Peptides against a protein of PDB entry 5JXT. Designs and how they scored, part 5

Target 1, 319 residues: chain A of PDB entry 5JXT
Amino acid sequence: SLLPKKEINVYIGMSEMQVKWYQKILEKDIDAVNGAGGKRESKTRLLNIVMQLRKCCNHPYLFEGAEPGPPYTTDEHLIYNAGKMVVLDKLLKRIQKQGSRVLIFSQMSRLLDILEDYCVFRGYKYCRIDGSTAHEDRIAAIDEYNKPGSDKFIFLLTTRAGGLGINLTTADIVILYDSDWNPQADLQAMDRAHRIGQTKQVVVYRFVTDNAIEEKVLERAAQKLRLDQLVIQQGRAQVAAKAAANKDELLSMIQHGAEKVFQTKGAFGTMAEKGSQLDDDDIDAILQAGETRTKELNARYEKLGIDDLQKFTSESAYE

## One batch from the design tools (peptide; made by RFdiffusion4, then SolubleMPNN)

Design b1_p8_4_s3 (from b1_p8_4, 5 letters changed)
Fold by OpenDDE base, seed 2:
Structure b1_p8_4_s3 (fold): chain B 319 residues (1-319), chain A 8 residues (1-8)
Amino acid sequence: as target 1 above (319 residues)
Amino acid sequence: MVIPKYLL
């Protein structure tokens, strides 16, 4: 029988470079961030801010002129300048040592380009599929990864490209490097490894930048998932969740953690204490804290009724 | 020198 998948949110502090870029993004649009645009602020402008903040949470080199150079070389700076890369680099060593194989999903094809350079730098053998990958090349990449005795350790996928019914049950670890606004897209990605033919315990690590926009993306996705479940269970199909965040929801998401980011001169959390020098105990502590917060998040939304789940409770970012 | 793919 297929074992239930384990899902763990991995809460990760920003690097010093991410904090500096996150501050710059907020400062550039400070009037919109402070809600000074009022009713005149376009939903499009707020969505653009959210997208820049999500890029920052993924990797600062997604911005023009962020990479240090010349010379432009792939080196340890690719890792230590992004909190998610620091945790990924340690976690992949453990996964490999266990004889596991890993799917890494992102919303951003340009982040997969960074992850390719990282794989080359670390000597990890990989496959890649994104939204631009031709159908034939997609088949070839899947077949090469699933081949008996394949030496391909990592499969890099965009979440949407990975959602297309493919079987990747030769992997037992899934890393969601970022989250979709639609929790069903992430579930569909997990179900590439968690399917008939899987013989191992599937473990899903969801990376979440702590004290940033990504916590609110995750919360909104968890809320939507629970609402979708309750609507199905109660036969209330007309009570469909608002498919898209409103302006006030987007503003609340942008404001989340912004004050603490402005007050911070360096990195966050374990990234401030250890930087790229995380040991095995630091990773275990991050995973254990993540497991606890994951249970708390699930328990929060499990207790809510349909009417409560339809209200985006902005806990004030100012408490 | 491999130029990083994300810079291309």
Scores: peptide ipSAE 0.020, ipTM 0.497, DockQ to the pose 0.489
Fold by OpenDDE base, seed 1:
Structure b1_p8_4_s3 (fold): chain B 319 residues (1-319), chain A 8 residues (1-8)
Amino acid sequence: as target 1 above (319 residues)
Amino acid sequence: MVIPKYLL
C-alpha cells in the first residue's frame, strides 16, 4: 500500500529586503490598508494589494527594479534577499544528500524563472513545465524526469500545470513554494508524487511566510478544505462554500502582521538572527516548529462544525 | 487595526 504522505508547514521569516518591500506595498495603499475607504474601497484594489504582498513573500525580485544591477548577475543575493530561498537552499542540499528527488510548485511562473536561475547558479539539473509549455514539450520533460537513472534532481512546476493528471512518482519530496487559494489545487499537485507507483515516503513541505498575508491564505485554505470535506460527508450539497473572500476578510488578511512589519528594523525571526548563515540545526528547529504549528492548525479546524467554518474567524488577528 | 502614521 502507498504510505501516507507527511505534510509540514515551514514557517519562514522575511529577509530585510522583503520587510522593506512589504512596508512599501502597504505604504503605497495605506488608506486602503487602514480601512479609510470604507464602502467605497474596491474589492479589486484589496485583491491587488494581496497579490503584491504574496509576490513579496515569494521573492522581492518579482518587482521591477528590485534586483541589484547593472550588471545583472546571479549571485548569493538571489538567495539571501528571500527567506524562502535561504530555507530552500539548505533544504535542497539535505534532500540531495538523502538521494531524494523533488517537485517544486509555485502559483507564479515568474518565480519559476528565479528558481531556474537559482538551479543554474547551484548546478542543479532540473526540468520545468508551466501553463505556457506546449503539450509535446510537457510530455518530453516528464519522460526525461521519470526515465531510469535520470540526472534531473528538481522538477519546477506551476501548481496549475501539475494539476493535469501527470505521474511524477519518481520524486518523493514535494515543496509547495506558495499556496493556492483553492486547497484542492495543492492536493492535486502533491498527488503527482503521492500516487500508485510511489515506493518512498512522500514528504510535503509547504512554505509559509511568517507574520504575513500567507498565514491567512493558509488558514483560509485549511478552513475551506475542512468545510468541503464536511459538506461531502453530511450530504449538504447546498452549502456553497463562499468561494470568494469579502472586502472585510481581505482587509483583515492585509492587516495581519502589518504593524509588526512596520515596527521591524531588518529581517524577521531566524532571518534576523542568522540570515543566509542558517545551519543544519536551524533548519531542524524550523522544521520541528513547523510540524508543531501544522498539528495545532489542523486540530483547530478539525473541531469546527459547518456553521463555524462558514464564518471567517478573525481570532488570529489579535494574537 | 490602523497602522499609525508615525510607524511609516
Scores: peptide ipSAE 0.033, ipTM 0.676, DockQ to the pose 0.011
Fold by OpenDDE base, seed 4:
Structure b1_p8_4_s3 (fold): chain B 319 residues (1-319), chain A 8 residues (1-8)
Amino acid sequence: as target 1 above (319 residues)
Amino acid sequence: MVIPKYLL
């Protein structure tokens, strides 16, 4: 029988470089961040700030002129300048030693480019599929990855391109490097490994930048998923879950953790204590803390009714 | 929450 998937949110501090870029993004649009634009503030402007903050949480080299050089060569700087890469690098070494195979999903094809450079630098054999990959090349990449005795360890996928009907049950680990605004897209990605034909326990690691915009993206996605479940269970198909964040929701998301980010002169959380020198005990502590916070997050939304879940309030995250 | 100008 297929075992239930284990899902763990992995809460990761920003590197010093990420904190510096996160501050610069907020400072550039400080009047919008402080809500000084009021009713006149463009929803598009707020969405652009959210997009830049999410890029920063993924990797600072997603910004022009962020990569150190010359020379422009892949080195350890690709890892230590992003908290998610530091955790990924340790986690992949453990996964490989266990004889597991891994799917890595992102919303950003440009982050997959960084992950390709990382795979080459570490000597990890990989496959890639994104939204631009031709149909024939997709089939070839899937067949090469799924081949009996395949030497391909990693599959790099954009969440939506990887969500489309493919079978990847030859992998047992799923890393969501970032989250989709629609939790169903992430579930469809997980279901590529967690499907009939899987023989192992599927484990899903969801990376979340701590004290940043991504916590609010995760909370909104968890709230929406619970609302969708309750609407289906109660037969209330007419409860239009507001699919798009309003201006006040976007502003609240942008402001989350921003004061602490401005007060911070270095890295955040475990990245401030250990930086790139995380050991196996630090990873176990991060995973254990993540498992606890994941249970707490789920338990919070399980107690809420439909009417409460329709209100995206920052307060429902602290009660 | 307003980010205080003295933090900038």
Scores: peptide ipSAE 0.026, ipTM 0.578, DockQ to the pose 0.011
Fold by OpenDDE base, seed 3:
Structure b1_p8_4_s3 (fold): chain B 319 residues (1-319), chain A 8 residues (1-8)
Amino acid sequence: as target 1 above (319 residues)
Amino acid sequence: MVIPKYLL
């Protein structure tokens, strides 16, 4: 029988480099971040800020001139400059020792390029599929990953490309390196491993940068998922139309944690205390805290009705 | 399978 999947949000502090880049992104558009543009502020400008902040949460090297060099060589800096990479590096070592196999999903193909460099640097054998991968190459990658006795440990996928009905039940761990604005895209990604033919307990780790835009992306996705469930249950097809964030919602998301980011001179949370020197007990503590916060997040939205779920409320950076 | 300590 297929076991229920376990889903855990993994809340990860920014590295010192991420804090510096996050500050620079906010400072560059400080008038827009402070809401000084009012009704005249373009939704496109706010969406661009959100996209840059999400890039920063994923990896600083997604920005031009962020990578240290010359020489431009992959080294430990690829890991310690991104909080998500520090946690990923420790988790993958555990997952491999357990004889598990892992799907890693991202919204960003350029993050998959960084993850390829990481896989080569650590000696992890991998497959890759993104939006640009030809149909024949997708089949070949899936078959190479799924073959009996495959030495491919990791499958790197863009969330939407990996969502296309493929079967990857030879993996039992799913890492969502980032979240889609549509929670159904992430569910479809998880369902590549969590499907008929899976023989193991599927565990899903959702990486979330703590005190950043990604917490609000996650909250909005959880709210939308609950709304979609209630709309289906109540037969109210008319409610599905509010899929896109308004300007005020985007502004509130950009402002979330911004004050604390400006006050911070180093890294955040466990990244400030341990940096790249996270041990196994530090990882267990991060995962336990994540499981608690995941239960609290789910319990918050389970109690809300349709009318409450139609109101996106986000905390201001000044609340 | 070593279940992470927090999933026990």
Scores: peptide ipSAE 0.012, ipTM 0.436, DockQ to the pose 0.013

Design b1_p8_4_s4 (from b1_p8_4, 5 letters changed)
Fold by OpenDDE base, seed 2:
Structure b1_p8_4_s4 (fold): chain B 319 residues (1-319), chain A 8 residues (1-8)
Amino acid sequence: as target 1 above (319 residues)
Amino acid sequence: MVVPRYLL
């Protein structure tokens, strides 16, 4: 029988460079961040801020002029300038040592470009598929990855391109480098490894930048997932699942952790203490803390009824 | 809540 998948959120502090770029994004649109635009603030402007903050949480080099150079060389700076890369670099060593194979999903094809450079730099053999990958090249990449005795360790995928019904049961680890607004897209990505033909325990690591916009993206996705489940269970098909965040929800998401980001000099959490020098005990502590917070998050939404889940509870973005 | 402008 297929074992249930284990999913844990991995909460990761920003690097110093991420904090600095996150501050700059907020400063550039400070009047929108402070809600000073009122009714005149476009939903599009707030969505653009959210997208820039999500880019920052993924990697600073997604911004023009962020990469150090000339010379432009792939080196350790590609890793230490992004908290998610620091954790990924340690986690992949552990996964490889265990004889596991890994799917890495992102919403951003340009982040997959950075992950390709990283794979080359570390000597990891990989496959790639995104939304631009031709159908024939997609088949070839899947076949090469799934081949008996394949030396391909990593499969890099955009979440939506990976959602297309493909079988990747030759991998047992899934890393969601970022989260979709729709939790069903991430579930569909996980189900590429967690399918008939899987023989191992599938483990899903969901990377979440701590004290940032991504916590609120995750919370909203968890809320939506629970609402969708309750609507199905109660036969309440008329409950319009709130398909899109409103302006106030987007503003609350942008404001989450923003004060602490402005007050912070340097990196956050374990990234401030250890930077790129995380050991195995630091990784175990991050994973254990993540497992606890994942259980708490799930338990929070499991207790809520349909009417509560339809309300975006803006807990104070500053508690 | 508003990000205090004095933090900028």
Scores: peptide ipSAE 0.038, ipTM 0.704, DockQ to the pose 0.011
Fold by OpenDDE base, seed 4:
Structure b1_p8_4_s4 (fold): chain B 319 residues (1-319), chain A 8 residues (1-8)
Amino acid sequence: as target 1 above (319 residues)
Amino acid sequence: MVVPRYLL
């Protein structure tokens, strides 16, 4: 029988470089961040800030002039300059030692380019599929990954390209490096490994930058998923889940953790204490804290009715 | 890489 998947949100502190870039993004549009634009503020301007903050949470080298150089070389700086890469690097070593195989999903093809450089640098054998991958090359990559005795450890996928009907049950670990605004896209990605033909316990690690916009992206996705479930259960097909955030919701998401980011001189959480020297005990502590916060997040939304779930309030995340 | 990732 297929075992239930285990899902863990992994809350990760920003590196010093990420904090510095996060501050610069907020400062560049400080009037919009402070809500000084009022009713006249462009929704497009707020969406652009959200996109830049999400890029920062993924990797600072997604920005022009962020990567150290010239010469531009792949080295340990690719890992230590992004909190998610520090955790990923330790987690992949553990996963490999366990004889597991891993799918890594992202919304950003340009983050997959960074992950390819990382795979080459660490000597991890991988496959890649994104939205630009030709149909024939996609089939070839899937077949190469799924073949008996495949030496391919990692499959790199964009969440939407990897969600399209493929079977990857030869992997038992799923890493969501970032989250889709639509929780169904992430579920469809997980279901590539968590499907008929899987023989192992599937474990899903969802990376979430702590004290940043990604917590609010996660909360909004969890709220939407619970709302969709209740609408289906109650037969209320007329409850149009507001598919798009309004201006006030976007502003609240941008402001989340911004004050603490401006006050911070360095990295956050375990990244401030250990940085690139993260050990196996630090990983176990991060995973245990993540498992606790995941249970708390789920328990919060399980108690809410349809009417409460229609209101995106930052307060419903602290009560 | 010799080419920065933001130029790809």
Scores: peptide ipSAE 0.044, ipTM 0.451, DockQ to the pose 0.199
Fold by OpenDDE base, seed 3:
Structure b1_p8_4_s4 (fold): chain B 319 residues (1-319), chain A 8 residues (1-8)
Amino acid sequence: as target 1 above (319 residues)
Amino acid sequence: MVVPRYLL
């Protein structure tokens, strides 16, 4: 029988470099961040800020002139300059030692390029599929990964490309390196490993940058998922879940944690204390804290009715 | 929340 999947949000502090770049993104458009544009502010401008902040949460090298060089060489800097990479690097060592295999999903194909460089640098054998991967190459990559005795440890996928009905039940670990605005896209990604033919306990790690835009992306996705469930259960076909955030919602998301980011010199949380020198106990503490916050997040949205879930306000996250 | 100008 298929075991229920275990889902854990992994809350990760920004590196010092991420804090500096996050500040720079906010400063570049501070009038929009402060809501000074009012009704005249472009929704497109706010969406652009959100996308830059999400890039920063993933990796600072997604920006031009962020990578140290020349020479542009893959080294430990690829890891220590991104909090998610520091946690990923430790987590993958555990996953490999336990004889598991892992799917890593991202929204950003350019992040998969960084993850390829990382895989080569660590000597991890991998497969890759994104939106540009030809149909034949996609089938070949899936077959190579799924073959009995495959030496491919990691499968790198864009969430949307992985959503296309493929079977990857030869993996038992799923890492969502970032979150989709649509929680159904992430569920469809998890269902590549969590499907008929899986023989192991599937564990899903969702990486979330702490004190940043990604917490609000996650909250919005959790709210939408609960709303979609209630609409189906109540047969209320007229509740068009607002597919896209409004301007005020986007502004609230951009502002989340911004003051603390401006006040911060150096890194956040465990990244400030230990940097790249996380041990096994630090990873266990991060996973345990993440499991607690995941239960609290789910319990918050499970109590809300349809009318409450239709109101996305920064205040409704604290009641 | 407004980011105060003195934090910039």
Scores: peptide ipSAE 0.047, ipTM 0.737, DockQ to the pose 0.011
Fold by OpenDDE base, seed 5:
Structure b1_p8_4_s4 (fold): chain B 319 residues (1-319), chain A 8 residues (1-8)
Amino acid sequence: as target 1 above (319 residues)
Amino acid sequence: MVVPRYLL
């Protein structure tokens, strides 16, 4: 029988470089961030701020002129300049030592380019699929990864390209490096490993930048998933159509953690304390704290009805 | 070991 998947949100502090870039993104559009544009502020401008903040949470080298160079070289700076890369680097070493194989999903093909350079730098054998991968090359990559005795440890996928019906049950670990705005896209990604033919316990690690926009992206995705479940159970198709964030929701998401980011000198949390020197005990503490916060998050939304889930998108703007 | 970047 297929074992239930374990899902753990891994809450990760920003590196010093991420804090500096996060501040610069907020400062560039400070009038919009403070709500000074009021009714005149475009939804498109707020969506652009959200996209830049999500890029910052993934890796600062997604911005032009962020990478140190020329010369442009891959070294430890690729890892220590992004909190998610620091945790990924330690976690992959543990996963490999356990004899597990891993799918890594992202929304951003340019983040997969960074992850390819990282795989080459660490000597990890990998496959890649994104939205530009030809059908034949996609089949070849899947077959190469799934073959008996495959030496490919990592599969790098964009969440949407990886969601398309493929079987990757030869992996037992899934890392969601970022989250889709549609929680169903992430579920479809997990279901590539969590399917008939899986013999191991599937574990899903969802990376979430702590005290940043990604906590609110996660909360919104959890609210939407619970709402979709309740709408299906109650036959109320009309509720699903309001799923696009309004201006006030986007503004609240942008403002989340912004004050603390402006007050912070250096890195956040475990990245301030240990940085790239995270040990196995620090990783265990991050995973245990993440498991606790995941249970608390799920328990918060399980108690809410349809009407409460529709109101909660408005009340979280006043704390 | 420093490696040239080819993918970014």
Scores: peptide ipSAE 0.029, ipTM 0.545, DockQ to the pose 0.345

Design b1_p8_5_s1 (from b1_p8_5, 5 letters changed)
Fold by OpenDDE base, seed 4:
Structure b1_p8_5_s1 (fold): chain B 319 residues (1-319), chain A 8 residues (1-8)
Amino acid sequence: as target 1 above (319 residues)
Amino acid sequence: MRKPRYLE
């Protein structure tokens, strides 16, 4: 029988470089961030800010002039300048020692390019599929990854490209490096490993930048998923239609953690204390804290009815 | 020279 998947949100502090870039993104559009644009502020401008903040949470080298150089090198700076890369680097070493194989999903093909350079730098054998990968090359990559005795440790996928019904049950670990706005896309990604033919316990690690926009992206995704479940259970199909965040929701998401980011002179959390020098005990502490916060998040949304789940209130997160 | 990662 297929074992139930274990899902853990991994809450990760920003690096010093991420904090500096996050501040710059907010400062560039400070009037929009403060809501001073009122009715004149476009939803498009807020969506752009959200997209830039999500890029920052993934990796600062997604911005022009962020990567040190020329010359541009693949070195430890690729890791220590992004909190998610620091945690990923330690976690992958553990996963490999356990004899596990891993799917890494992202929304951003450009982040997969960074992860390819990282895989080469660490000597990890990998496959890649994104939205531009030809059908024949996708089949070849899947077959190469799934072959008996495959030496491919990592499969890099965009969440949408990985969603297309492929079987990757030869992996037992799933890392969601970022989250889709549609929680069903992330579930479809997990179901590539968590399917008939899986022989191991599937573990899903969802990376979430702490005290940043991604906490609100996660909360919104969890809220939507619970709403979709309740709507299906109650036969009320009409309720699910408000898929897109409104202007006030986007503004609240942008403002989340912004004050603390402006007050911060360095990195956040474990990134401030240890930076790239995280050990195995630090990873265990991050995973344990993540498991606790994941249970708390789920328990909060399980108590809410359809009417409460239709209201995206940031305030309910802290009560 | 290696291209910057932000250049698609």
Scores: peptide ipSAE 0.058, ipTM 0.698, DockQ to the pose 0.206; fails the geometry check
Fold by OpenDDE base, seed 1:
Structure b1_p8_5_s1 (fold): chain B 319 residues (1-319), chain A 8 residues (1-8)
Amino acid sequence: as target 1 above (319 residues)
Amino acid sequence: MRKPRYLE
């Protein structure tokens, strides 16, 4: 029988470089961030700020001129300049030591380019598919990953490419490096490993930048998922979840943690205490704290009715 | 040398 999947949100502090870039993004559009634009502030401008903040949460090298160089090198700076990479680096070592295999999902193909560089740098054998991968090349990559005795440890996927109904039950660990605005896209990604033919306990690690926009993205996704479940259970198909974040919702998301980011001179949370020197005990503490906060988040939305869940609706910014 | 990831 297929075991239930275990889902854990992994709350990760920003690196010092991420804090500096997050500050720069907010400062560049400070009038919009402060709500000074009022009715004149375009929804498009707020969506652009949200997208830049999400890029920052993933990796600062997603911005032009952020990577140190020339020369441009693949080295430890690729890891320590992003909180998610620091945690990923330690977590992958543990996953490999356990004899597990891992799917890593992102919304951003450019983040997968960084992860390819990282895999080469650490000597991890991997497969990759994204939205640009030809159908035949996707089949070949899946077959190469799934073959008996495959030496491929990691599969790198965009969440969209993972949505194509493929079977990757030869992996037992799923890392969502970022979250989709649509929780169904992330569920579809998890279902690549959590499917008939899986023989292991599937564990899903969802990376979430703490004290940043990604907490609000996660909250909105959790709210939408609960709403979708209640609509199905109650047979109320006509509850068009107004998928669109309004301007005030987008503004509140942008403002979340912004004051604390401006007051911060270094890294955040565990990244401020140890940075790249995270050990196995630090990872265990992060995972335990994440499991607690995940239960608290779920318990918050389980108590809400349809009418309460309808007050805050999520737009998929990724058409 | 790898091209900078942001130059594409």
Scores: peptide ipSAE 0.083, ipTM 0.708, DockQ to the pose 0.201; fails the geometry check
Fold by OpenDDE base, seed 2:
Structure b1_p8_5_s1 (fold): chain B 319 residues (1-319), chain A 8 residues (1-8)
Amino acid sequence: as target 1 above (319 residues)
Amino acid sequence: MRKPRYLE
């Protein structure tokens, strides 16, 4: 029988470089961030800010002038300059030692390019597919990953490309490096490993940058997922979940953690304390804290009715 | 020389 998947949000502090770039993104549009743009502030401008903040949470090298050089190298700086990479690097070592195989999903093909460089640097054998991958090459990559005795440890996928009905049950670990605005896209990604033919416990690690926009992306996705479930259960199909955030929701999401980011000198949380020197105990602590926060997040939305879930609440359960 | 990843 297929075991239920275990999903854990992994809350990760920003590196010093991420904090610096996150500050720069907010400062560039400070009037919009403060809500001073009034009725003239376009939803498009706020969406652009959100997208830049999400890029920063993924990796600072997605911005011009962030990568150190010349010379530009592939080295430890690729890891320590992004909190998610530091945690990923430790987690992958553990996953490999356990004899597991891993799917890594992102919304950003440009992040997959960074992850390819990382895989090469660490000597991890991988496959890749994204939205630009030809159909034949996609089949070949899937077959190469799934073949008996495959030496491919990692599969790198864009969430949307990975969602296309493929079977990857030869992996038992799923890392969502970032989250989709649509929780169904992430579920579809998980269902590549959590499917008929899976023989192991599937574990999903969802990376979430702590004290940043990604917490609000996650909360909104959880709210939407619960709303969709209740609408189906109650037969209230007319209650279409507003698919797109309004301006006030986007502004609230942008403002979340912004003050603390501006006050921060250096890195956040465990990244400030340990940086790239995270040990196995630090990872266990992060995973345990993440499991607790995941249960709390789910419990928050499970208690809400349809009418409550239709209202965006800016208040985090942690404020 | 390698370019910065931003330009790739």
Scores: peptide ipSAE 0.519, ipTM 0.939, DockQ to the pose 0.207; fails the geometry check
Fold by OpenDDE base, seed 5:
Structure b1_p8_5_s1 (fold): chain B 319 residues (1-319), chain A 8 residues (1-8)
Amino acid sequence: as target 1 above (319 residues)
Amino acid sequence: MRKPRYLE
């Protein structure tokens, strides 16, 4: 029988460079961030801020003038300038030592380009699929990854391209480097490894930048997933969760952690304490804290009814 | 020379 998947949210502090760029994104649109634009603030402007903040949570080199150079190099700076890369680097070493194989999903093909450079730099053999990958090349990449005795350790996928019904049960670890706004897309990504033919315990690591927009993206995704489950169970198909966040929801998401980001000099959390010098005990502590917070998050939404799950609860904006 | 990754 297929074992239940284990899902762990991995809460990761921003690097010093990420904090600086996160501040710069907020400062550029500070009137919108403070809600001073009122009714005149466009939903499009708020969506643009959210997109930039999510890019920052992924990697600062997605912005002009963030990458050190010229000369532009592939070196340790690619890792230590992004909290997710620091954790990924340590986690992949552990995963490889365990004899596991890993799917890495992102919303951003440009992040996959950074991850390709990282794979080359670390000597990790990989496959890649995104939304631009031709059908034949997609089949070839899947077959190359799934072949008996494949030397491909990592599969890099965009969540939407990787979600298209493929079987990747030759991997047992799934890393969601970022989250889709639709939790069903992330589930579809997990189901590439967590499917009939899987022989191992599937473990899913969801990377979440702590004290940032991504916590609110995660909360909204968890809320929507619970609502979708209750709607299916109750046969109330008409209670479609509003697919798009409203302006007030977007503003609340942008404001989450913003004050602490402005007050902070340097990195956040374990990134401030250890930076790139994370050891195996630091990773175990991050994973254990993540497992606890994952249980707490799930328990929060399990107690809510359909009517409560239709409201965007900003409760975590005041902690 | 390599370009910055934001342009790739």
Scores: peptide ipSAE 0.456, ipTM 0.924, DockQ to the pose 0.205

